# Peptides against a protein of PDB entry 8BZL, part 19

Target 1, 228 residues: chain A of PDB entry 8BZL
Amino acid sequence: SYDRAITVFSPDGHLFQVEYAQEAVKKGSTAVGVRGRDIVVLGVEKKSVAKLQDERTVRKICALDDNVCMAFAGLTADARIVINRARVECQSHRLTVEDPVTVEYITRYIASLKQRYTQSNGRRPFGISALIVGFDFDGTPRLYQTDPSGTYHAWKANAIGRGAKSVREFLEKNYTDEAIETDDLTIKLVIKALLEVVQSGGKNIELAVMRRDQSLKILNPEEIEKYV
Target 2, 242 residues: chain B of PDB entry 8BZL
Amino acid sequence: SRRYDSRTTIFSPEGRLYQVEYAMEAIGHAGTCLGILANDGVLLAAERRNIHKLLDEVFFSEKIYKLNEDMACSVAGITSDANVLTNELRLIAQRYLLQYQEPIPCEQLVTALCDIKQAYTQFGGKRPFGVSLLYIGWDKHYGFQLYQSDPSGNYGGWKATCIGNNSAAAVSMLKQDYKEGEMTLKSALALAIKVLNKTMDVSKLSAEKVEIATLTRENGKTVIRVLKQKEVEQLIKKHEEE

## One batch from the design tools (peptide; made by RFdiffusion4, then SolubleMPNN)

Design b1_p9_2_s3 (from b1_p9_2, 4 letters changed)
Fold by OpenDDE base, seed 4:
Structure b1_p9_2_s3 (fold): chain B 228 residues (1-228), chain C 242 residues (1-242), chain A 9 residues (1-9)
Amino acid sequence: as target 1 above (228 residues)
Amino acid sequence: as target 2 above (242 residues)
Amino acid sequence: SANAEALYE
């Protein structure tokens, strides 16, 4: 059956393993990204951390470099591989080009990596989508999304994971220039978007913000509650 | 659903990796392994199922493996797979030591193995490892640590956890009885015995069926010790008296 | 199983 072949097109032109990898992403917890004027914000649905689990080891938002961070939905182990490859590339770029990567560059790198795993026999696609945010060297905020197919696009706002549809619908209605006029409003927009799918408010949300010329900041629960 | 079980590295129509899930299910039938983090140490407790009279007494531990001077692990699942993975852990640790002239940080060792596990779920012609591991260790960065990894290559840090048979029940008990910030190694040992006594389908817990290792710091050095049978007997006796 | 759900985050 064509659905079992990793790199074979179906008669109707489908790559089933890529489509099925996209279904794996939908099983992941929701992540949202929003590009503001001078801020990028990532929010993720916190899975109920088991009482005895170390929260330090449960991170869905990670830095790729000082100017780039990523949230993902889907297979956690797959994500780790992608993150590690991306981090290495970011460092390599700094060494070879003597500048940090642009957000587009590292997104394209990740996308290319994913694409190769859709075309190589004996490799399954990565079961992850990613939201990649950051600042280019010129201070321009960027948001990109990539999926298991290796496609990528720039976004003003987007969501991935199980609640992505509802969050996207919310963002389509509520993302306006007025809604992102300030950093605080941008953060509020992300929180409101996540609250469409997350129960019990700020306790189940992880937020990361990156401002121009600043490092990634993960907000603590108390800080999040101020925006609710 | 049955039609997708034949190939190890493919997604189902629902986006599931069934072979990984089945490997995890198989581990659920393996002997119980517990890990508990304390303020002054960390321990592993494992069910010993193979009590054969002809086993050489030199078998210090069937399920607990020393990885280096600062780390040990316990395994639940396919023994042959466990042997391969534990050897790989040792090799990774040694290569790091040679390269950097310092011991590998605990999480880095765990992650390195998890990347291998993940690869076996993504590359064709290979099956997932049918093994979950508990790792105990000490490093200068985070002190005493407890990690769990599964066939997917996922891992997490824990204060206390369980893998293998009746792991869900054990975890529930640990959640009830684990006192954060107040856990001593002594109390952790008592808790381990308590949980094993309830989760092992035995009428009476015996020292011959339980392996326990502790990891402590003494004079700035890590000490990994497998408890003697007599010590385990004393722990069991104390529990029965309570 | 709780473990299966943990694969997908």
Scores: peptide ipSAE 0.273, ipTM 0.800, DockQ to the pose 0.724
Fold by OpenDDE base, seed 2:
Structure b1_p9_2_s3 (fold): chain B 228 residues (1-228), chain C 242 residues (1-242), chain A 9 residues (1-9)
Amino acid sequence: as target 1 above (228 residues)
Amino acid sequence: as target 2 above (242 residues)
Amino acid sequence: SANAEALYE
């Protein structure tokens, strides 16, 4: 039978393939995003890179455009497809609209893409969640999260992946105006949040920082240790 | 559980893609392929299982394929799937060359195929390719490169890695013996023979059962060379003497 | 399984 209808409603109204895709996300390493006053920070749990693996090919944080970055949790190959599509859209938007995308716009695009894969015949949902951060043209920092369902929301702080629950609980308790008063404090908050689930300290954390009118900066391990 | 393993690639209740996992398992039964990156080159070494006396000797490489002037690959898994993917790689590389008048960067070629592989895990009516590939190449961006891709469409760059039968054991051996920054192509060849000798289920390693290709740079050009049987014999002999 | 873990990041 041509199982063309992969994602269908159960008798009780559930989209099981979407729910199961969410379970796939939970198998991914933890990612955290925090919006500061004039900074957005992404932190991810480093997957144990095999000793002989090239580290440059193992990235959980990527730029979508000069003003937008994304971290994901879930299926790596699925993420690549989403990232590529998003990058193309960012460039297309620049060409057609003559302005960079807003963070909300590109998030909505990604969310729409994901949603289509939950409804299209012969397609399974994407097994990824994403944290999308960046700056709008007006200089406003933004953080969005999207799930396999295509749902998206704006956040002050959020986490996805295996340790997301613990990290979110930490952020709910510790995200205050005082905690994000400075860029350094914001970075520190992300690190502390990740340390709730990451073993062996700062060596297993990758951090990316985007400041207003600046490109994405990946912090080196030494820079991370300064905050720990 | 049985309902999710027999259908088109769908998520299990636990968020697993069993068809992809099963494809990866199938690759474990294929002949061993090794890749080793050196300072002055990169190599592929592959187990040759189909030795038939009536095979026309003209088949120089059963498992190692030249993709373009700057890249080659080895395959582990379903032969028919491998042929399709290898042909696609060649087409992608050629189209890129025609469009941009320069060779496709190594990682871009790998990624292009990986996107195809991924699609076969996400689109209905298709099964995952039962193939893993090792890619060796040179480009102006990163120099000598070694990549591995699997049925999921995931890929990674490697200094040394193995796919196929006993790949885990081979990788363990490579981790032990690979010296970062000090690996010459000569040493890499010796290491390849050492690892194959231990991982192949043969009493004695013979040149007839091993294919080796090297990728080097000579006078600003990439040279992909499949070692002659005599050269492989010499490598084996040298290993036996150590 | 090692195969399962390799699919996710």
Scores: peptide ipSAE 0.200, ipTM 0.677, DockQ to the pose 0.777
Fold by OpenDDE base, seed 5:
Structure b1_p9_2_s3 (fold): chain B 228 residues (1-228), chain C 242 residues (1-242), chain A 9 residues (1-9)
Amino acid sequence: as target 1 above (228 residues)
Amino acid sequence: as target 2 above (242 residues)
Amino acid sequence: SANAEALYE
């Protein structure tokens, strides 16, 4: 039954379902990640919360562990599956290895999961890209990106989703050692980058900050406005 | 492209999941179901379409299901799919209770089912469930809660929402009339009747065609009650007099 | 029509 072979090679060597999953990612709201010197920052475009919707249930940034957090772009339900599996793996790693995961480790795990869904019969690719940030046990800040194909790379700064191209162009021009010299400057850089694509300023931005040996902090709107 | 809509749920070139969209379209043909969160409770109001005179007046809610002592749901969509999902919800809730000796938090139950729904959108040989659900519940973490889930496995918390036929119009009305922080269960019931009267494809709203359940807290216990027909009649009458 | 309505709740 051809219905089992969801992701197959085209005659020209393309995996169309993976490419189309990447198109699904582009429909998602924009997310940006920046690695500072001693800080990692995630910023996301807030979708206009429908009137009467509980904002608590709309989360685009989530913790995977105490030292790792993730933002995503694409299919929300797909993201939930990935997040849950990643969380389980983080806990499992703590139990079996007696240390928290490195950011690279959990990224690789997520990437491997995604890759399997590109190769397994009867499965479609995940329609998500993710920015994974955190600190390794040695205190090194890390930023990784994964895509639907299961590829992953380390970045200084990157963006995913609808406005990713514009945000990346901004970051390519403005990411300098001077721009990330302090935590505050790093946060400002993320905000400025998001403002390239987000309308109505700080009200439509969600920011998460992780500092060395600190838990994930989601900034409130008032805190964000201080940087605008 | 018809090629992407007739097979296992796959991405279109534009990144759309047509089978999920079609499942959502199917739900639009189902009877209307409303959920409204109040300060002192939460309610579900659902259209009853199958009025068979021979149905034993056993007040079984056709569309409202008790899940556990603290939660209930209403369904819009394919009846057989709804039965499977409601049964699964009960099983999940029971397993959690057995494992942790505490009732499952409302959002966790919703999420667990949503993960199942999502799986049916990703695995080959499966079709999406043609069902949306409204969940009402109480837990010690967030108090009274209202959730909505769809065939994609997405969910959200709401103050008030609607699924099924004419849901968009109903949501619009709810947005206009819902007063955040001031909603009593009594006012919520009145609002539910008002919205149903305008959104149901009936000439006149009757108690026979409406099911209403309320979830309240009394003496530290959750009480889920399906309103009697007479009570619904009184609500309708009050609305007609205003 | 009754059967069609029975498919959807």
Scores: peptide ipSAE 0.054, ipTM 0.657, DockQ to the pose 0.041

Design b1_p9_2_s3 (from b1_p9_2, 4 letters changed)
Fold by OpenDDE base, seed 1:
Structure b1_p9_2_s3 (fold): chain B 228 residues (1-228), chain C 242 residues (1-242), chain A 9 residues (1-9)
Amino acid sequence: as target 1 above (228 residues)
Amino acid sequence: as target 2 above (242 residues)
Amino acid sequence: SANAEALYE
């Protein structure tokens, strides 16, 4: 049975380990990304952080660089590896090219990394999808999504994880130019989208906002409640 | 499907890593280890199961390992795997010290090992480590810290947590009794004894079956101390009188 | 099931 081997083609042309890695992503908590006019917003479902767990160590949203942040769904340990590699690349790029990476560049780097792990017979695919948001040097907001296969695309809005289907359906219906006309409206859109799958409102949502020429800001629960 | 149960580094059709899950299950049968963070220190408490009278060297601590001057860990799981990982932790810490002329931050040491653990879940020809660890430490960045890591390479910071046998019950008890912001090391020690008394599959808790280490700061230095048997006896006695 | 859930975020 070909599905027992590390990332080989089935007779019908399927890469089962990649497909199964995509199933692993669906076990992760939901993440959503939305590109506004001059803002990018990431929202994630907070897993019930155990009462005694340090919240600092439970982050689904991380900065890759000053101008790029990422949310992920799937295997947490796998994500850490990808994040570390991406951070190193961002710093390397700054050193060698003397400019920060474009969002597309770092996405492509991550995608390439993932893809390589699908061709190595000694490695399994990464069990993560990622939403990568940020601003290019020219001030253009960007949102990309990548999956375990190494495929990536640019999006206006997207979602990953267990509730991704419902969230995407909501976004398809509600993402309009009017809905993202302002930063506040864009944030509200993300919150509303997450509320399709997250119970108990703002307490179970983490939001990160990046505005043009500003650093990543993680909203506190009180700030989130203002948009609910 | 059982066809995935025996293979490492492969996803099941449902996206599960069974070997990692099985490793975690195995750890659930290991001796109990507790960690509790206090305002003035952090502690590890571990079940000692192998008391053999014919052991030539009474090792001061079977399950608690000093990693460097600022960190210690306890292990639940396969002893041989634990030895490999604890040795690796020491090496990582020393290499960092040599490179930067400063002690490695606690979280960085934890993450370094977790990256190794993760690799053993992703690279072919390897099995997951059958080990979970609790880490206690102090650094200038975050002060006293407690971390837990598992075979997947996942980790988290905790105020209090438990690994090994009856860990779920222990965690529940810790959640009930842990008072955030008010926990002294003395209170933490008492809590550790209380939880161990309820979670260990023994009729009566005895000092010979428990190892406790504390990490404190004295005069700007970290002090890691394993409690003497007499001290543990006193803690148990106090608990029995309450 | 508890072990499975712990792997994913």
Scores: peptide ipSAE 0.285, ipTM 0.776, DockQ to the pose 0.803; fails the geometry check

Design b1_p9_2_s4 (from b1_p9_2, 5 letters changed)
Fold by OpenDDE base, seed 4:
Structure b1_p9_2_s4 (fold): chain B 228 residues (1-228), chain C 242 residues (1-242), chain A 9 residues (1-9)
Amino acid sequence: as target 1 above (228 residues)
Amino acid sequence: as target 2 above (242 residues)
Amino acid sequence: SENAEALYE
């Protein structure tokens, strides 16, 4: 059956394994990214951490480099592979080009990696979408999204995962220049967007903030509550 | 070419990797293995199913493997797969030591194996490993640690967890009885016996059917010890008296 | 199974 072929087009032109990988992403917890004026913010829905699980080992937001971070939705193990390769590329770029990667560059690298896994008969697609945020060396904030197909686009705001549709609808209505006028307002926008799909309020949200010339900061639950 | 495609773990129409899920289901029928993190140590407790009298007693442990001086693991699932993975863990740890002249951090060893597991879920001509592992260890970064990994290549750190037969029930019991911040190795051992006694489908828990290993720090060195049968008997006896 | 859902984050 064409449904079982990894790299074979269906008669109607579908790559089913890529589409099915996108369905895997929809099973993931919701992630949201917003580009502000001088800030980029990632928010992720925290799945109820099992009572005995170490929260340290549950990371949905990770740094790729000092100037780039990523959130993902989908298969956690697949994400780890992508993250590791991206980190290696970021370091390699610094060594060879003597500058940090641009957010677009590393996104394109990740996208190309994903695309290759859709075209090889010996590999299944990655079951992840990613939101990649950061600052270019010129201080410009960037947000990119990539999916299992290897496509990528730049965004002002976007969401991935199970609640992505609702979050995107919220962002489409509420993302304005006024809404991102300050860093605090931008953070508030992300929180409000996530609250559309997260039932238990601020306790089940993880937020990461990157400001210009600053490192990635993960907000504490208490800090998040200040914005609710 | 088409034959290799049929042997690759692929997504279902719903986005599920059924071969990975089925591997996890198979592990649910394996012998029970528990891990408990304490303030002063960490332990593994595993069910012995094959007590063959003819098995050479020299076998240190059926299900618990020393990986290096600072780490041990227990396995649930396909024995042959477990042997391959435990050997790989040892090799990874040794290569790291050789390269960096220091022991591999616990999480890095776990992650290295998990990357291998993940690869077997993504590349053609490979099947998922039918094995879950519990890892216990100590390093200078995080101290005593307990990890669990599954066939997907996913892993997590735990204060207490269980894999194998009746793992869900065991985890529920651990959640009820685990006292965060107050867990001593002694209390952890007692808890392990309590949980195993309730989850193992045996009329009476015997020391012959249980393997226990502890990892502690003594004089700045990690000590991994498999409890003697007599010690396990004493733990069981104490539990029966309570 | 609860374990199957844990595959997807």
Scores: peptide ipSAE 0.273, ipTM 0.798, DockQ to the pose 0.738
Fold by OpenDDE base, seed 3:
Structure b1_p9_2_s4 (fold): chain B 228 residues (1-228), chain C 242 residues (1-242), chain A 9 residues (1-9)
Amino acid sequence: as target 1 above (228 residues)
Amino acid sequence: as target 2 above (242 residues)
Amino acid sequence: SENAEALYE
């Protein structure tokens, strides 16, 4: 009996393993997503990369497809599994439907995957939340969040990870139509939001920007400093 | 806490995977293994703890495994787990070669195994592998490469790193002495000896207690070579004279 | 623990 991962309901109706997986997410570094008018922006707190570590292999923001990218918080290895499956699905969709996935579609796919891992007695939940951003084929910017339970929602702005509460409070106060009126202002909003929890300024922030009909761009530190 | 540390593949109330953490702890008691990336090659240096005179020397090395013509790895942790994982690496590499008629890229091999490791942390009835690995390799995409993976299925690329006993101290020393962009294989070998001399719990470093493998490119081919004992002795001697 | 921190990002 103890040899199997069991996600079962408690007498009071809780799925403890799912809740505990959510606690795992809180151990991750902070990620922020903001939907602008014609831009989506992901920002993440950079963990101190060890001096001898190859930065190429340390990425909290990844592309799922040309039109979709994702940031996560929680178990890194779990995230890799989700990312890989999502990428496969994106490619499969292009082959079968002859169109790229909508952001909602791929989010729902990821959410369904997560949900299945909450229902099998032979599996534990994924210890990750994800911010999924991108553009639908009609040019509409989208931001979604999914958690270990497999729930997902569309957002204007949101945050996940250790500092998510503080960042969300900031966003609730500062996310206005005026604040996202331009691409630059939207980027600035993300940076300001992250600075609520990130120490040492812009050097510890990674930003990814996706504009309409453009590929994902990861900003270099110099570019980030222009907004700070 | 005890309920969650005894069960495989479940989260604690705090969101921790104790079995994975314990597997990592077990690795800390294993022999030291170093990896260093140089401009002209990459090396693994591993501590030999079991020097039995009666061991049949037929094996390439105790702790360093050739995976294919372009990659090798070293293991810290449970030997039986290591054998399973190294065999799996070889199988993955061979399957890829058969399917694509080219060698598997280094990172892809690492990630394939890491996915297996991760699965053993997520699926019931399985325990995490008590093994960390260092991978050295060459491919046409990124050239010489050094990777580290742990029981969680997490991995990273490194210029230099260490796993096993006193790994933290070793990494600290590597950070101090590693010169980015100026590291030759020769200098890397010297650095490996220096670090091992300080991190191994031995009074005196001897060639019998150290395995070193180098991966280089010669005439457009990858060459993986385990240093002979005499070569290691020379490296140690040189270090002692400095 | 250092090990615990290494698992999360």
Scores: peptide ipSAE 0.295, ipTM 0.767, DockQ to the pose 0.777
Fold by OpenDDE base, seed 5:
Structure b1_p9_2_s4 (fold): chain B 228 residues (1-228), chain C 242 residues (1-242), chain A 9 residues (1-9)
Amino acid sequence: as target 1 above (228 residues)
Amino acid sequence: as target 2 above (242 residues)
Amino acid sequence: SENAEALYE
């Protein structure tokens, strides 16, 4: 009977499985998101790809829809489930509402999904946090974060994963209106933030950029090096 | 720590899924399976541990399963779990074919099974599958492909990889000897024999202990062939002469 | 340890 109740309250009111899932997130490589004026940027620590591994199959940044992108930290397999559910919802929304999702909407959907897995019998929490970026239909850039508990908030900039604390501290000090005045400066800010925790510079960074009315662009290593 | 080891897959205080890790450890004790991608084909090579003379010669190897006309897989781990998963792969492939009137892309089939594996790591009352798989296939999108999946539901594409016993050593050898862009199926077969000879816990590599399947394209069709024992013997002999 | 690291990104 007890095997059904995975996530329960402790005597002091803690949900240990949720807290432990947050620890799982900290084992993930670092991801950073920054909202600029007319740009959203995701940066991730590139895990060393094994020599014989196909890089195509190692993705920490993925599109949820044409206007929304997500980076995650934590359990890769868990992330895939969340991503797939989110993609289906984005398509469903387009079919039923005849408009693309807002970034907040899809974030809320993901958050709700995560929350259910913290309360449903026989389910453990998702071991992932996500940074969700994109543009609303009105052209407003958005950045959201969600954690294993199902909480979500809007951010100007944030980080998740093993180096999140250091990256966040950097962002708190360096995120200014001047620092995001241009698209290039915004990209530079993300790179500089990641370099706080990433070794060997631009070769170990993956960057995704989304501009207003443009598709997600993954920067190639040469493009990244221009900003280093 | 022990409290998290014996129950339904839950997070440890450190954020680890021990049941998944233990499933992966169990696979390390299984027979070796190797996959190598070549320019003109892809192959699976698997250790055959159970050699019973009374076994009825099955057309397909004990460890290599045909999934559809364009894909095959090899399994390392618990046999019963493997049977369930291979059957599921076949069903997924058939359902896709019926729904879309075209063969399922290789990666989609792999992903579909990986989602099932993941579910068995997240839902209560379930244990992870004690199985890793190597997938070989061809599709019109990416051509010849090799994938690996584990009990967590993670997967990746590979040029060459190994699962099961001494997989780490095998992977190291593959990294040393695999030549990107220059790998022919013939050279891949030779490499497979070389690696198996070093990684299998046998005094002498024999054809009866090795199963090899190749996937090639002939006249616009995928051909999956299990090598005959004589062919494997020739490969072993050639290796011994070098 | 290798198994643990493989699970997380």
Scores: peptide ipSAE 0.203, ipTM 0.680, DockQ to the pose 0.767

Design b1_p9_2_s4 (from b1_p9_2, 5 letters changed)
Fold by OpenDDE base, seed 2:
Structure b1_p9_2_s4 (fold): chain B 228 residues (1-228), chain C 242 residues (1-242), chain A 9 residues (1-9)
Amino acid sequence: as target 1 above (228 residues)
Amino acid sequence: as target 2 above (242 residues)
Amino acid sequence: SENAEALYE
């Protein structure tokens, strides 16, 4: 059956392994990204960590470089591979070009990597989508999304994972210039969006903020509760 | 070692390359792209299917790509495959310019990409690209040109053609209405709107769902211009009055 | 499917 084979075209022109990889993404916890005026915000649903599991090992939000961070939904092991390659590329770019990567550049790199895994025998697609946020050198905030196919687009706001549909619907209704007028309002927007799918309130949300010319800041639960 | 079948694209007993045919089938699910050659220019018209409110303002055409100062292309098929191929086209064109200090001839750029596509149909461990392209350009050798390429690596020059959804019907309409030797860019634009209106499964054609680019020569320079939404609206309005 | 449409331009 084509659905269990390597990534090949079906008779009707579908890449089933890519489509199924997208289904794998939907099994992941929800991640949200919002671009503000001078801020980018990532929020993720915290999975119930088993009592004996070290919480430090399950990071759904990670830095790729000083000016770029990423959240993902889907297979954690696949994400690790993508993250590591992206970090190496960011460092390589700094050494070779003597400038940090643009958010678009590193997104395109990740997208190209994913695409290659859809076109090589002996490999399956990556079972992950990613939200990539950061600042370009000119201080412009950026948000990009990638999917298992290797497609990428720039977004004002978007969501991935199990609750993505509901979160996107919320964002489509509530994302306005007024809603992102300040950094605090932008953060509130992300929290409100996540609360559409997260049952236990602010304690089950992880939030990361990147401001212009500042490093990635992960908010603690107390800081998150101040916005709710 | 799970022996992954290293032979993705092989001949059938009948001599067919089914993976290439299936890739072409995939292109049929993509939005419609039209190309029309006129005496005084060339145009691409593409369907915009996915308008998401939360998309960042796409300054550049979603489906029409500038390759260099003298060429542009439109794509039908798998988006990720399209991005890879369009980037490759830009790289090929740039390398040629650096090496020869002149722009790459249109057909030569098309052929270079077609060789890459063909390779992905012949070498083991690869699948065909699920993408067809329309190319518009100008060079000093042949003037204004329109080309089409498919997943097999095959290409051809055209006066008018279509790829993507309902391409066969569109080509039939183009054959009927295209007047050889009398086609102006203005008439070509009108024809593009006419064909898109019939081939797009939409009740009413809107400017938001159509992207058009023109390639012309002004003062000895090539000008590639994406039409503004207002200009496209005017073309649609004119068609409706007709 | 929404997934299939997302694959294509």
Scores: peptide ipSAE 0.054, ipTM 0.538, DockQ to the pose 0.045

